# Peptides against a protein of PDB entry 2AKA, part 164

Target 1, 299 residues: chain A of PDB entry 2AKA
Amino acid sequence: MEDLIPLVNRLQDAFSAIGQNADLDLPQIAVVGGQSAGKSSVLENFVGRDFLPRGSGIVTRRPLVLQLVNSTTEYAEFLHCKGKKFTDFEEVRLEIEAETDRVTGTNKGISPVPINLRVYSPHVLNLTLVDLPGMTKVPVGDQPPDIEFQIRDMLMQFVTKENCLILAVSPANSDLANSDALKIAKEVDPQGQRTIGVITKLDLMDEGTDARDVLENKLLPLRRGYIGVVNRSQKDIDGKKDITAALAAERKFFLSHPSYRHLADRMGTPYLQKVLNQQLTNHIRDTLPGLRNKLQSQL

## One batch from the design tools (peptide; made by RFdiffusion4, then SolubleMPNN)

Design b2_p24_2_s4 (from b2_p24_2, 12 letters changed)
Fold by OpenDDE base, seed 2:
Structure b2_p24_2_s4 (fold): chain B 299 residues (1-299), chain A 24 residues (1-24)
Amino acid sequence: as target 1 above (299 residues)
Amino acid sequence: SLQESLEKIRSLFPEIDELVKRLQ
């Protein structure tokens, strides 16, 4: 069943050339979260490379369709520059920035036109995610005053689709009841059937507080549950702390924390990647008959 | 091109059809 995700990736690539208005609700996972919620760090931790744009404010300004493919070799390819293999992930970051700026201009605006990036690696499971712009309430720099609503409208184009799963990324060091990610997920998935919760910044919670009740799915229950992760700090990223070392530190955090030790085998980035692979595979299996019928009617 | 994309989708249909049959 590991070939289901690559098959859907080939469909996704074909539809990307037809335009976003292709009336085909492909099985996918959309990643949603507020600014600085830790979305980019989660995605980079899956790859084990620094390759996403970084900075203050809105960093992701176009949807990024990230297709992870398990392979014996490590390289990246963009759909917009076919045949070019990237082995330097700094060049991948620069290409994302350049391609974003080419479409959005210098005003740091957003565009609904996706960037399609495929990463081949021996260190990944087959997994496709759509990284979406971080939700914000305040325009930064030369951004349009309605940027909050533009982002929201863009997110809604993805998360309202019935075959879209939602990876809701929320920081633990803020009020989870007021999480932008969980709010938008609840709006479009009121029964919590399509939403997977990710809780970041567990290491930044106030001493004597924990997110145990959330992680045990007791506070804001989701059918698909919650997974806690610990990302590198901004200082660690700036210092180029190795992601492998960060993953080891994450494991140590959960094992050593009195409130999380009993959950440690169901927490952390590697477990999240496994769960997402399984969830997406199963979701494709469940939706593929309907997709087949829809395709047949259009041929 | 749009034509190339449509042809790609058409070429994938038999694989999808066979996979659906195997899953049912």
Scores: peptide ipSAE 0.408, ipTM 0.904, DockQ to the pose 0.690
Fold by OpenDDE base, seed 4:
Structure b2_p24_2_s4 (fold): chain B 299 residues (1-299), chain A 24 residues (1-24)
Amino acid sequence: as target 1 above (299 residues)
Amino acid sequence: SLQESLEKIRSLFPEIDELVKRLQ
């Protein structure tokens, strides 16, 4: 079963060149969330490197197909620049920005054309995620006033697919009932069958409040449940706090928190990565027969 | 190119087909 994700990655790479007209619903996990929900930090914590664009406003402006591959070596490759191995993850960040700007221009516009990034690392589990633009109501730069709807339409192209799992990233320090991620997930997955909830910023909740009921799946039930994480603060990121140290602090947070200590073994970024690997693997297994039949009909 | 992508997909099909057979 460990080979299922790499197999689908090869298929995904092949279809990326055909364009959006390939009516192939590939098993995948789409990452959705509002701006500043902590999506980038979650993804970077999986890799253990800073490599995603940062900034105010819409950071992800094209879908990023992030293929994590467990390997003895650590490097990244882009589908659009085959043969170039990136060992400096700052260069990876710069390439994402450059390739984004090449297609969207300097106006901070969006494009539905994915960037395909494969990261080989000994520190990752096999996992493919599609990072989608953060939902926002506020245009930045030269973005059109309808950018919110453009983003929404782009997200819908992914999350409406039956074989798309949804990683809904929501900050705990905001009203979860109003979470953009959970709202869009509920719209396309009303029974909560395809949605995995991630609750970030648990360390930033007001004193005397907690997200225990959410994390215990009692408030807004999802079949696949919720996983809480604690990301580095922006100050920590700017200060180049090591991700390994941050992951240790995250573990300590859950273990020491009266409301979360009993959940600590089912919380945190490492557990999230394991769950996503397992869920994606199982999902591929379940969908592969249908995918086989569909491919057969197109050949 | 489109043709190259189609060829890649075609090349993957036997592997997918065999894997499905093993999983059932």
Scores: peptide ipSAE 0.390, ipTM 0.895, DockQ to the pose 0.720
Fold by OpenDDE base, seed 5:
Structure b2_p24_2_s4 (fold): chain B 299 residues (1-299), chain A 24 residues (1-24)
Amino acid sequence: as target 1 above (299 residues)
Amino acid sequence: SLQESLEKIRSLFPEIDELVKRLQ
């Protein structure tokens, strides 16, 4: 079963060259969330490296197909730069920015054309995620006035597909009932069958408040449940705090918090990574026969 | 190119087919 994700990655790479209009509904996990929900931090915590663009407003402006592959070596490869191995993850960040700007121009517009990034690392489980632009209500800078709708339309191209799982990332320090991620997930997955909830910023909640009811799957039930995580603060990121140290702090947070201690073994970034690996693997297994039949009919 | 992509997909089909058979 460990080979299912790499096989789908090869299919995904092949289809990426054909364009987005391929009728093939590949099993995948789309990452959705509002701006500043903590999506990029979750993905970087999986890799253990800072490699995603950072900033205010819409940072992700193209879908990023992030293929994590467990390997003895650590390096990254882009589908658009075949044969180039990136060992410096700052260069990975710069390449994402450059390739984004190449297609979208300098106006901070968006493009539905994915960037395909594969990261080999001994610190990752096999996992493929599609990072999508953060949902926004207000255009910033030179963004088109309809940028909100452009983003929604882009997200809908992924999340409406039946074989797409949805990683809905919501910050706990905001009204979860108004979460952009959970709203879009509910729109396209009303029964909560394809959605995995991630709750970030649990450490930033007001004293005397907690997200226990959400994390226990009692408030807004999802079949696949919720996983809480604690990301590095912006200060920690700017200070280049080690991700390994942040993961230890995350574990300590859950173990020491009176509302979350009983859930601690089912919380945190390492557990999330494991769950996503297992869910994606199982999802591929379940969908692969149908995919095989579709491919056979088209060939 | 589109043709190269189609060829890659075609080349992957036997592996997918075999994997499906193993999973059944």
Scores: peptide ipSAE 0.387, ipTM 0.895, DockQ to the pose 0.731
Fold by OpenDDE base, seed 1:
Structure b2_p24_2_s4 (fold): chain B 299 residues (1-299), chain A 24 residues (1-24)
Amino acid sequence: as target 1 above (299 residues)
Amino acid sequence: SLQESLEKIRSLFPEIDELVKRLQ
């Protein structure tokens, strides 16, 4: 079954040139959450590199199809610049920014046209995610006043698809009942069949509070459950704290926390990556016959 | 181009078909 994700990656690459009108509901995981929910940090923690745009406001302004591929070598490739291998992940970040600006202009607008990035690494499991723009209510800079609706419309193009799994990223230090990620997930997946909850910022919760009930799937039940993670702080990111060290600190956090110790083996970024790999693989397996039939009808 | 993409998709079909057969 190791070949299923790479196969769908090849399909995604082929469909990228057809534009938004690709009639194929490809099995995928869309990542949704508020602007500061920690989506980018989760993705970077999978790779073990700083490679995503960072800043205030809307950072992700185009869908990023992130294809992680287990390999003996470490490098990245963009579909829009075939043949160029990036070994410096700062250059990867710069290319994402440049390619985003090329399409959206300098006004910090958004575009529904995906960026396709493939990362080969010995430190990743095969996994494909679609990182989507962070939900916001407040336009920043030169953003149009309707930017919130533009982002929502863009997200809906992905998350309404029946073969789209939803990785709903919510910060624990905010009211989870008001989570933008969980709200949009519930709108399109009211029975919680396609949604995987990720709870970030567990280390930033007020003293005497915890997200145990959420993580135990007792508060807002999802069929696929919740996984807690601890990302690097903004200070740690700015200071270029090693992700490996951060992952060790995350493990220590869960093991040492009275409310989470019993869940520690089902928490953290490495476990999340494993679960997502398995979920995506199984989801592809389940959807592939339908995809085959649809493709056959179009040939 | 659209044509190149369609050709790529067509080229993947046998592999998809074979995988589906293995999964059934």
Scores: peptide ipSAE 0.409, ipTM 0.902, DockQ to the pose 0.675

Design b2_p24_3_s1 (from b2_p24_3, 12 letters changed)
Fold by OpenDDE base, seed 2:
Structure b2_p24_3_s1 (fold): chain B 299 residues (1-299), chain A 24 residues (1-24)
Amino acid sequence: as target 1 above (299 residues)
Amino acid sequence: SAEFQKKLEEIFKEIDKLNKKLAE
């Protein structure tokens, strides 16, 4: 079943070319979370490269369809500039920024038009994610006053779809009961059937506190469970800390923590990537029957 | 476009083949 994810990628590319990607109920995973929840770091850790825009406020301003493809070579390609191979991931970051600015303008607004990015790498599993703008409550700079609602509406275009799985990213150092990601997931998936929880910033929790109950799926249970991760700090990112070293530190964190050591084999970015690959593959398999007819009816 | 239609037909054929395989 190794060809299931690439098959859906071809569908995504075909429909994106005609501007109908967001309107189709394809089996896919949408990534949701508040600003600064750690979404970008999780995605970069999958690739092992720094390639996403960084900054204050809203960083992701267009949906990013990130298609990871296991390959013997390492390079990236954009659907909007097909044929150009990027081997420098700084150039990938710059292209995302330029393409975003071209559509949204100087006011730092958002657009529902996706950017399709495919990354070939020997270090990734086949996996497709739709990275969505971070939820915010307050406009920053010259952003429209209704930016919060614009973002919410954009997210709803994806997460309300029946075949959309939801990767809900929440920081552990904030009240998880009030997580923006978990709230929106609960709204559209009240039974917790389509939601996978990711808990970031476990290393930033107050001393003497832990997220064990959440990670054990006992506090806010999801059918698909929770996976904890430890991302690089902003200081580490600015200092160009190697992602491989960060992944080793993440493993060490879980193994050495009294509250998490028993969960260590079911935590961390590498495990998350494996789980998402399996979940997406199985989900595509389950939705494949009748998919042709459904897609034809939506054209 | 004709090109788009051809692409979709190819993808749908692959879907049909996979569905057949999964049903066996």
Scores: peptide ipSAE 0.269, ipTM 0.837, DockQ to the pose 0.854
Fold by OpenDDE base, seed 3:
Structure b2_p24_3_s1 (fold): chain B 299 residues (1-299), chain A 24 residues (1-24)
Amino acid sequence: as target 1 above (299 residues)
Amino acid sequence: SAEFQKKLEEIFKEIDKLNKKLAE
């Protein structure tokens, strides 16, 4: 089963090359969340590198097909830059920004054309995620007033697909009942069959409050459950706190928190990676029968 | 394109191979 995720990666690359990725129902995980939900931090924590664009407002403006591949070496490759290996992840960030601007222009608009990024690393599990633009109601820069709906329409192209799993990223320090991620997930997956909940910012909750009921899958139950994570704070990022130290702090947080210590072994970024790897692998296995015929019929 | 079709055929062969393995 080790080759299942790489197989889907090849499919994603092939269809992306012809610009038909949105029309295909590939077994994949789409990442959805509101702005500042901690989505980018989760992805960077998987890689152990800072490589995603940062800024205010909508940072991800094109779908990013992030293909993590366990390897003895560490480097990144873009589908649009064939043959070029990136070993400096700052250059990876710059390339994402440049390629995004090339297609969307300077107005901070969005495009449904994906960027395919493959990261080889000894520190990752095989895992492919489609990072989607963050949901927002507030246009930034020269974005059109209807940017909210443009983003929503883009997201719907992915999350409505039957074989698309949804990684719904929600901050704990906001009302989870009003989470943009959970709302859109509920809309397209009313039975909660395809949605995995990620709860961020658990360390930023008000004193005397906790997300125990959510994490125990008692408040808004999902078949695939919830996993809590603690990302680096902006202060930590600015202070160049390395991800390894952040992961240790995350572990300590769960172990030492009275409300979460009993869940600690099923929380945190490393556990999330394992779960997603397993979920995606199993999902691919389940969808593989008939996939060829389905794909051919969609071409 | 012809190149794309060739690539798809290769991938489909891999899918078929994996399906056989999974069915065992």
Scores: peptide ipSAE 0.263, ipTM 0.830, DockQ to the pose 0.776
Fold by OpenDDE base, seed 4:
Structure b2_p24_3_s1 (fold): chain B 299 residues (1-299), chain A 24 residues (1-24)
Amino acid sequence: as target 1 above (299 residues)
Amino acid sequence: SAEFQKKLEEIFKEIDKLNKKLAE
C-alpha cells in the first residue's frame, strides 16, 4: 500500500513530460477554492514550510502538482529542473514564480501546463495534490476580462475526471452555501462522492456562530465529510509565526471551543493530512485495476 | 521518445505487479 502514491507520482511525472497530464484520468486529488480561501496555507502547513507564492489576486496560475514524499531528508525538486535540490524553501517559492512567469508572462495570465514539485520531508506523509488556480471574478494585472472562465475551464479539465478527488476549500467566515469550491464540486460531483470538504478560517467566524453543522456533515452532506482547519492569519504570517506554533494553536482552538471540542480529534491540519493520505491511497488501490489499459487508450 | 516509452513500460510493469498482489 505504501508504494501506491509513489507509483502515481511516476505516472504524473512521465505524462507531464509529454504534456498529457491534464488529459489523463489519474487517481489524484485536485484542490479547488476561491481566492483567499486558505488553500496555500493548508498546503504549506502540510510541509511545515512557507514555499508558495503569496499576494493579491490569483496566486496559483498554473496547476501545481505537489508531491509530498516522506523521507529522512528535507528538500524539494522540480521536474522542469532535474538534478537541482532545493533546501531553501524561499528559493522554492521563487522558482514557482519564475517558472510561472516564464510560461504565462508578466500579465498574470494562466496556463494549464502543470508545475511538478516534489517535496521530501520527514514531516510529511506521502500525499499528492494538484493545486489549481483560485476561482475569481475579478481580473488582476493584465489578465483578460474572461479570466474567471479561463480558470473554470482549467479546473474542469481536472475535476470532471472520474478518478479525480476534489479537495474543496471553503472559508467558514463566508457563506458556505455560496462557496465557489463547493459549487464547482457540486456541479461535477452532484452526489458528493468524490469531494472532501475543508473548512478554513473557523477562528474568524462571528461570535455566537459556528460551523458545527457543516463539520458534522449535516448541512451540506459529503460522503467523504468535512475537516475543519485553522490556518495562520496574515498577521501571523507577517509576524513570522512558525507553522509548528500555528499547528499547536489550531489544536488548542478545537479542544477549547465549545462547539468543536467533541470533534477535535477529527479536525486540524495533521488529521487532514492523514485522511488525505488514506483516501488517496485507497482511491489509487480502487483505480489500479484496469489503469494500464485506460491510460493506454488515452494516449 | 524512446526514454519515455521505456519509463512507461517500467511503470506499467509495476502496475501489473501490484494488480497481481491486490488480486491475491
Scores: peptide ipSAE 0.257, ipTM 0.828, DockQ to the pose 0.908
Fold by OpenDDE base, seed 5:
Structure b2_p24_3_s1 (fold): chain B 299 residues (1-299), chain A 24 residues (1-24)
Amino acid sequence: as target 1 above (299 residues)
Amino acid sequence: SAEFQKKLEEIFKEIDKLNKKLAE
């Protein structure tokens, strides 16, 4: 089953080349969450590199199809600039920003046209995620006043698809009952069959509080459960704290926390990668029968 | 385009092959 994810990657690339990616029901994982929920940090932790745009407000303004491929070499490549290998991940960040601005303009608007980025690394499992713009309530800069609804409409194009799994990223230091990610997931997946919960910012919770009930899948049950992670703080990111060190700190956090120690082996970024790899692989396998006919009917 | 169609057919062929293996 090792070739299932690469197969879907080829489909994604083929359809992206003709501008029809958003209309197809490919087996994939869409990442959803509010602004500052920690989505980008989770993705960077998978790669072990700083490569995503940073800043205030809406950072991701186009869908980012992130294709992680286990390889002996480490480099990135974009579908829109074939043949160019990026070994400096700062250049990857700059290319994402440039390509985003090229399409959306300078008004910080959004576009439904995906950016396809493939990252080869010895430090990743095969995994494809579609990072979507963060949900927001307030326009910033020159954004249109209806930006919230534009983002929602964009997200809905992905998460309403039957073969789309939803990685719902929610910060623990906010009211989880009001999580934008979980709300949209529940709207399109009321039975919680396609949703994987990620809880970030567990280290930023108030003293005496914890997210144990959520992580144990007792508060808002999802069939695919919840996984807690601890991302680097913005200070750590600005200080260029090594991601490897951050992963070690994450492990230590769960092991030393009285509320999470018993869950530690089922928490953290490395475990999340394994789970997502396995779930995506299994999901592709389950949807592969009839996929050809389904795709043909959608063209 | 013809190139796209060819690429798609190759991918579909691989899907069919995998489906056959999964059915065994």
Scores: peptide ipSAE 0.267, ipTM 0.835, DockQ to the pose 0.857

Design b2_p24_3_s2 (from b2_p24_3, 13 letters changed)
Fold by OpenDDE base, seed 1:
Structure b2_p24_3_s2 (fold): chain B 299 residues (1-299), chain A 24 residues (1-24)
Amino acid sequence: as target 1 above (299 residues)
Amino acid sequence: SSEFQKELDELFEEIDKLNEKLKE
């Protein structure tokens, strides 16, 4: 059971190396959400390091296959530069930016070609996520006018796959009915069988409002439910607030909030990581009997 | 391609082994 995620990681690497990863229906979790929904922060919180590009507009411009591997050591490796171990996560960020720019150019365009990043850490559970570009309606900078559709098309290449689980990241301080993540998830998963909801920015909701009904899976039911998280604010990120401290604050938030206290043990980044590990493992297990044949037929 | 095929074959063998274990 412990080898299931690593096995899929090897498959991902092998197929990515030949440029066919996006066309295959591997059991995986795709992360979707609007711009500034908090996707990058969730991923960084898993690792406990700042390593993803930051900025205005779309941050992720290529699919990022993030493979978290529990290890006694902490370092990162890219598939495109095998053998190089990154121990400075700022360099990891720079490499992502450089590799993105190498393919997309300087106009902040997007590319469907994945970046495969493996992070070894004693602080992570085995977990693989495909971070996808944030959905946007407004081009920024020199982005093409049809960037919205380009992003959507890219996302659809992943989320339409039967074996793709969808981590739908939605901010609580926006109307969840208008969540880009939940909309796209509902489009491809109308019965909510493959979608895991993540609700961010719970700490930024207006006074007197809460997302209790959503988190209790009563408003927009998903089979796999919802998990609330509290990420660092942009101010905290700019101030280099420690992720460990942020995780403690997150725990405190849920425990102290009248609407969420009863859910506190089923909320927060650590719980999310655990759930995703379990969900992915089980999902791989469930798909494994037919996986070989399916992959062979797609090659 | 030969290296890829070899790797793929190894991975498929591992899948087969895991499937056998999961049936028990």
Scores: peptide ipSAE 0.430, ipTM 0.903, DockQ to the pose 0.811
Fold by OpenDDE base, seed 4:
Structure b2_p24_3_s2 (fold): chain B 299 residues (1-299), chain A 24 residues (1-24)
Amino acid sequence: as target 1 above (299 residues)
Amino acid sequence: SSEFQKELDELFEEIDKLNEKLKE
């Protein structure tokens, strides 16, 4: 069972190398969410490092296949830069930006060609996520007016696949009914079979309000449920608050909150990572029968 | 490429082996 995620990683790398990964129905998790939904922070919290592009507008402009691998050492590797080990995660961020710009240009365009990034760390569980461009209504840079639809079309290439699980990231301080992530998930997964809900920004909700009903899976039921997380604030990020401290604060938040204390053991980034590891592993196992034949037919 | 095919064959063999193990 421990080899299932690494196996899929190898498949992803192999097919990415020949440019055919977009057409394949690999068992994987696609991360979807609107701009500023907190996707990047969630992913960085898994690694415990700042390594993703930041800024206003669309920061993820190519699919990022993020392969987390538990290891005694800590470093990153890119498929497009074989043999180079990155130990400085700032350099990882810069490489993502550079590689993105190399393909898309400087106009903030998008490309469906994935970047494959593998991160080895003692602080991660084996977990692979495909981070997709954030859904947006507003073009940035020299993006065309229809960038929203371009992004959507790109996302659909992933989330329509039957073996694709969907990590839908939604902020709690916005109307959840209007969540871009949940909307697209509902469109392609109307029965909520493939969708895992992540609720961010629980600490930013208005006083007297909470997302208890959502987190208890009572408002918009998903078979795989919801997990709430608390990310670092922008102030914390700017102040260089480390992720370890943020994770402790997150734990404290759930434990001390009257609406969430009873859920605290099933909330937070560490629990999310564990759940995703388990769900991905199980999902790969469930899809493994016939996978060979399916992949062969798609070549 | 020949290298790709080789890798793919290895991966498929591994899939087959894992599937057999999962039946146990």
Scores: peptide ipSAE 0.429, ipTM 0.903, DockQ to the pose 0.804
Fold by OpenDDE base, seed 3:
Structure b2_p24_3_s2 (fold): chain B 299 residues (1-299), chain A 24 residues (1-24)
Amino acid sequence: as target 1 above (299 residues)
Amino acid sequence: SSEFQKELDELFEEIDKLNEKLKE
């Protein structure tokens, strides 16, 4: 059903306009992960454009409702500036930063008020993600000392909802057992029914090590499984390596790696996008009965 | 607001319509 995700997008926009988004149990996917886990790169790879703020520490400081819509044209729109079409994705990045600063100030604080961004593109599948602030334990700059708990509380507002799927982003070059993303997912989804695992930085693992057991869903099983991806390195980004070339390199990585070759067709950013589209669509379908009544009861 | 309520009603009608289609 091609229209299911767009329908939920309209619901998200309507409720966001009245400031009720965080309190409603809409079928959606929340993206969680530690700082530098690779969340931003995954999202940008879906769009094929650089458009998210970059920097040290906490970059996402407000929830970003990212609505990807397959279209014949390519442009972006914000809910907070209706009627303005962005074709330069650098301007999209600047608008996110400006709108974030408008609400949070310059102290690198956070706000639970979402930014709604819709991206039309011929290169995307219909997909909506709620990008949440990266989990951190160390305040930076002028952040309050309890920023860790503020972020956690914000995340919990989303991931505790029954209709919220969780995209847990974890880097492969860190101990997966200590993944912030998987920890929070396990806390609110102990049976692993709502969690999709994404493993980033597979190309940065130490020689002689691999994440095969994780990707095969044998180490920390999730009902919805794991998908590995390879993002552009900071060097690649600085070197202006385009996302198309990066996606080709990602494909080559999985095909040529002895531990991942057999999984190659079920790995990578394009496959992740497809799976998320399908899972979100199916999830919306499954939650659609009674959704009206549920939403009304929450108003 | 009245505008919100109108939009919400329209969306709920669409949900109802889709639910009917899914039952077929």
Scores: peptide ipSAE 0.379, ipTM 0.885, DockQ to the pose 0.768
Fold by OpenDDE base, seed 2:
Structure b2_p24_3_s2 (fold): chain B 299 residues (1-299), chain A 24 residues (1-24)
Amino acid sequence: as target 1 above (299 residues)
Amino acid sequence: SSEFQKELDELFEEIDKLNEKLKE
């Protein structure tokens, strides 16, 4: 069972090499959310390193297949430059930006061609996520006027697949009923069977308000439930605040908050990693029967 | 390519082995 995620990683790499990754129904988790919902921060918190592009507007412009692998060593590798080991995660960020710009050009457009990044670390559980561009309604800079629909179409290529789980990232300081992530998830998964909810920015809610009902799965129920997290502030990110310290602060937040204290052991980034590892492993196991035949029929 | 087919065959064999193991 421990080799299920690595097996799917090898499948992803093999099919990506021939340009068919987006068309395959592999068991995987797609990450969806509005711009500034906190997706990048969640992913970086898993690794414990700053390695994703930052900026205003649309940051992720290509699908990023992020393969986390537990290892005694810490380094990153890209599928498009095999054999090169990255130990400086700033160089990883620069490579993502360069590879994105190479394909999309200077207009800050998007491309459906994925970037495959594998990160080896002693601080991660085996976990594969597909990070997708953040949903937006307003083009920025030289982006095409129909960028909203281009992003939506790209997301739909992933989330409509039956074997795709959906990690829906929503900020708590906004109306959850209007969450872009939950809306798209409900469109393709109306019974909430494939969707995992992540609630960010719990520390930015107005005093006297909380997301307890959501986190207890009582307001907008999902079969796979909700997990709350607290990410670093933009100021902390710009100041290069240590992620380990941020994770400690997150734990303290849940333990000290009257509305969340009883949920503290089922909240936070470390718990989210554990849950996603387990859910992905189980999902691969459940979809493995007939997977060979399905993949052969799609070639 | 022949290389891709070889890799795919190996992966499918691993899938088959895992499926047999999971049925036990």
Scores: peptide ipSAE 0.412, ipTM 0.898, DockQ to the pose 0.756

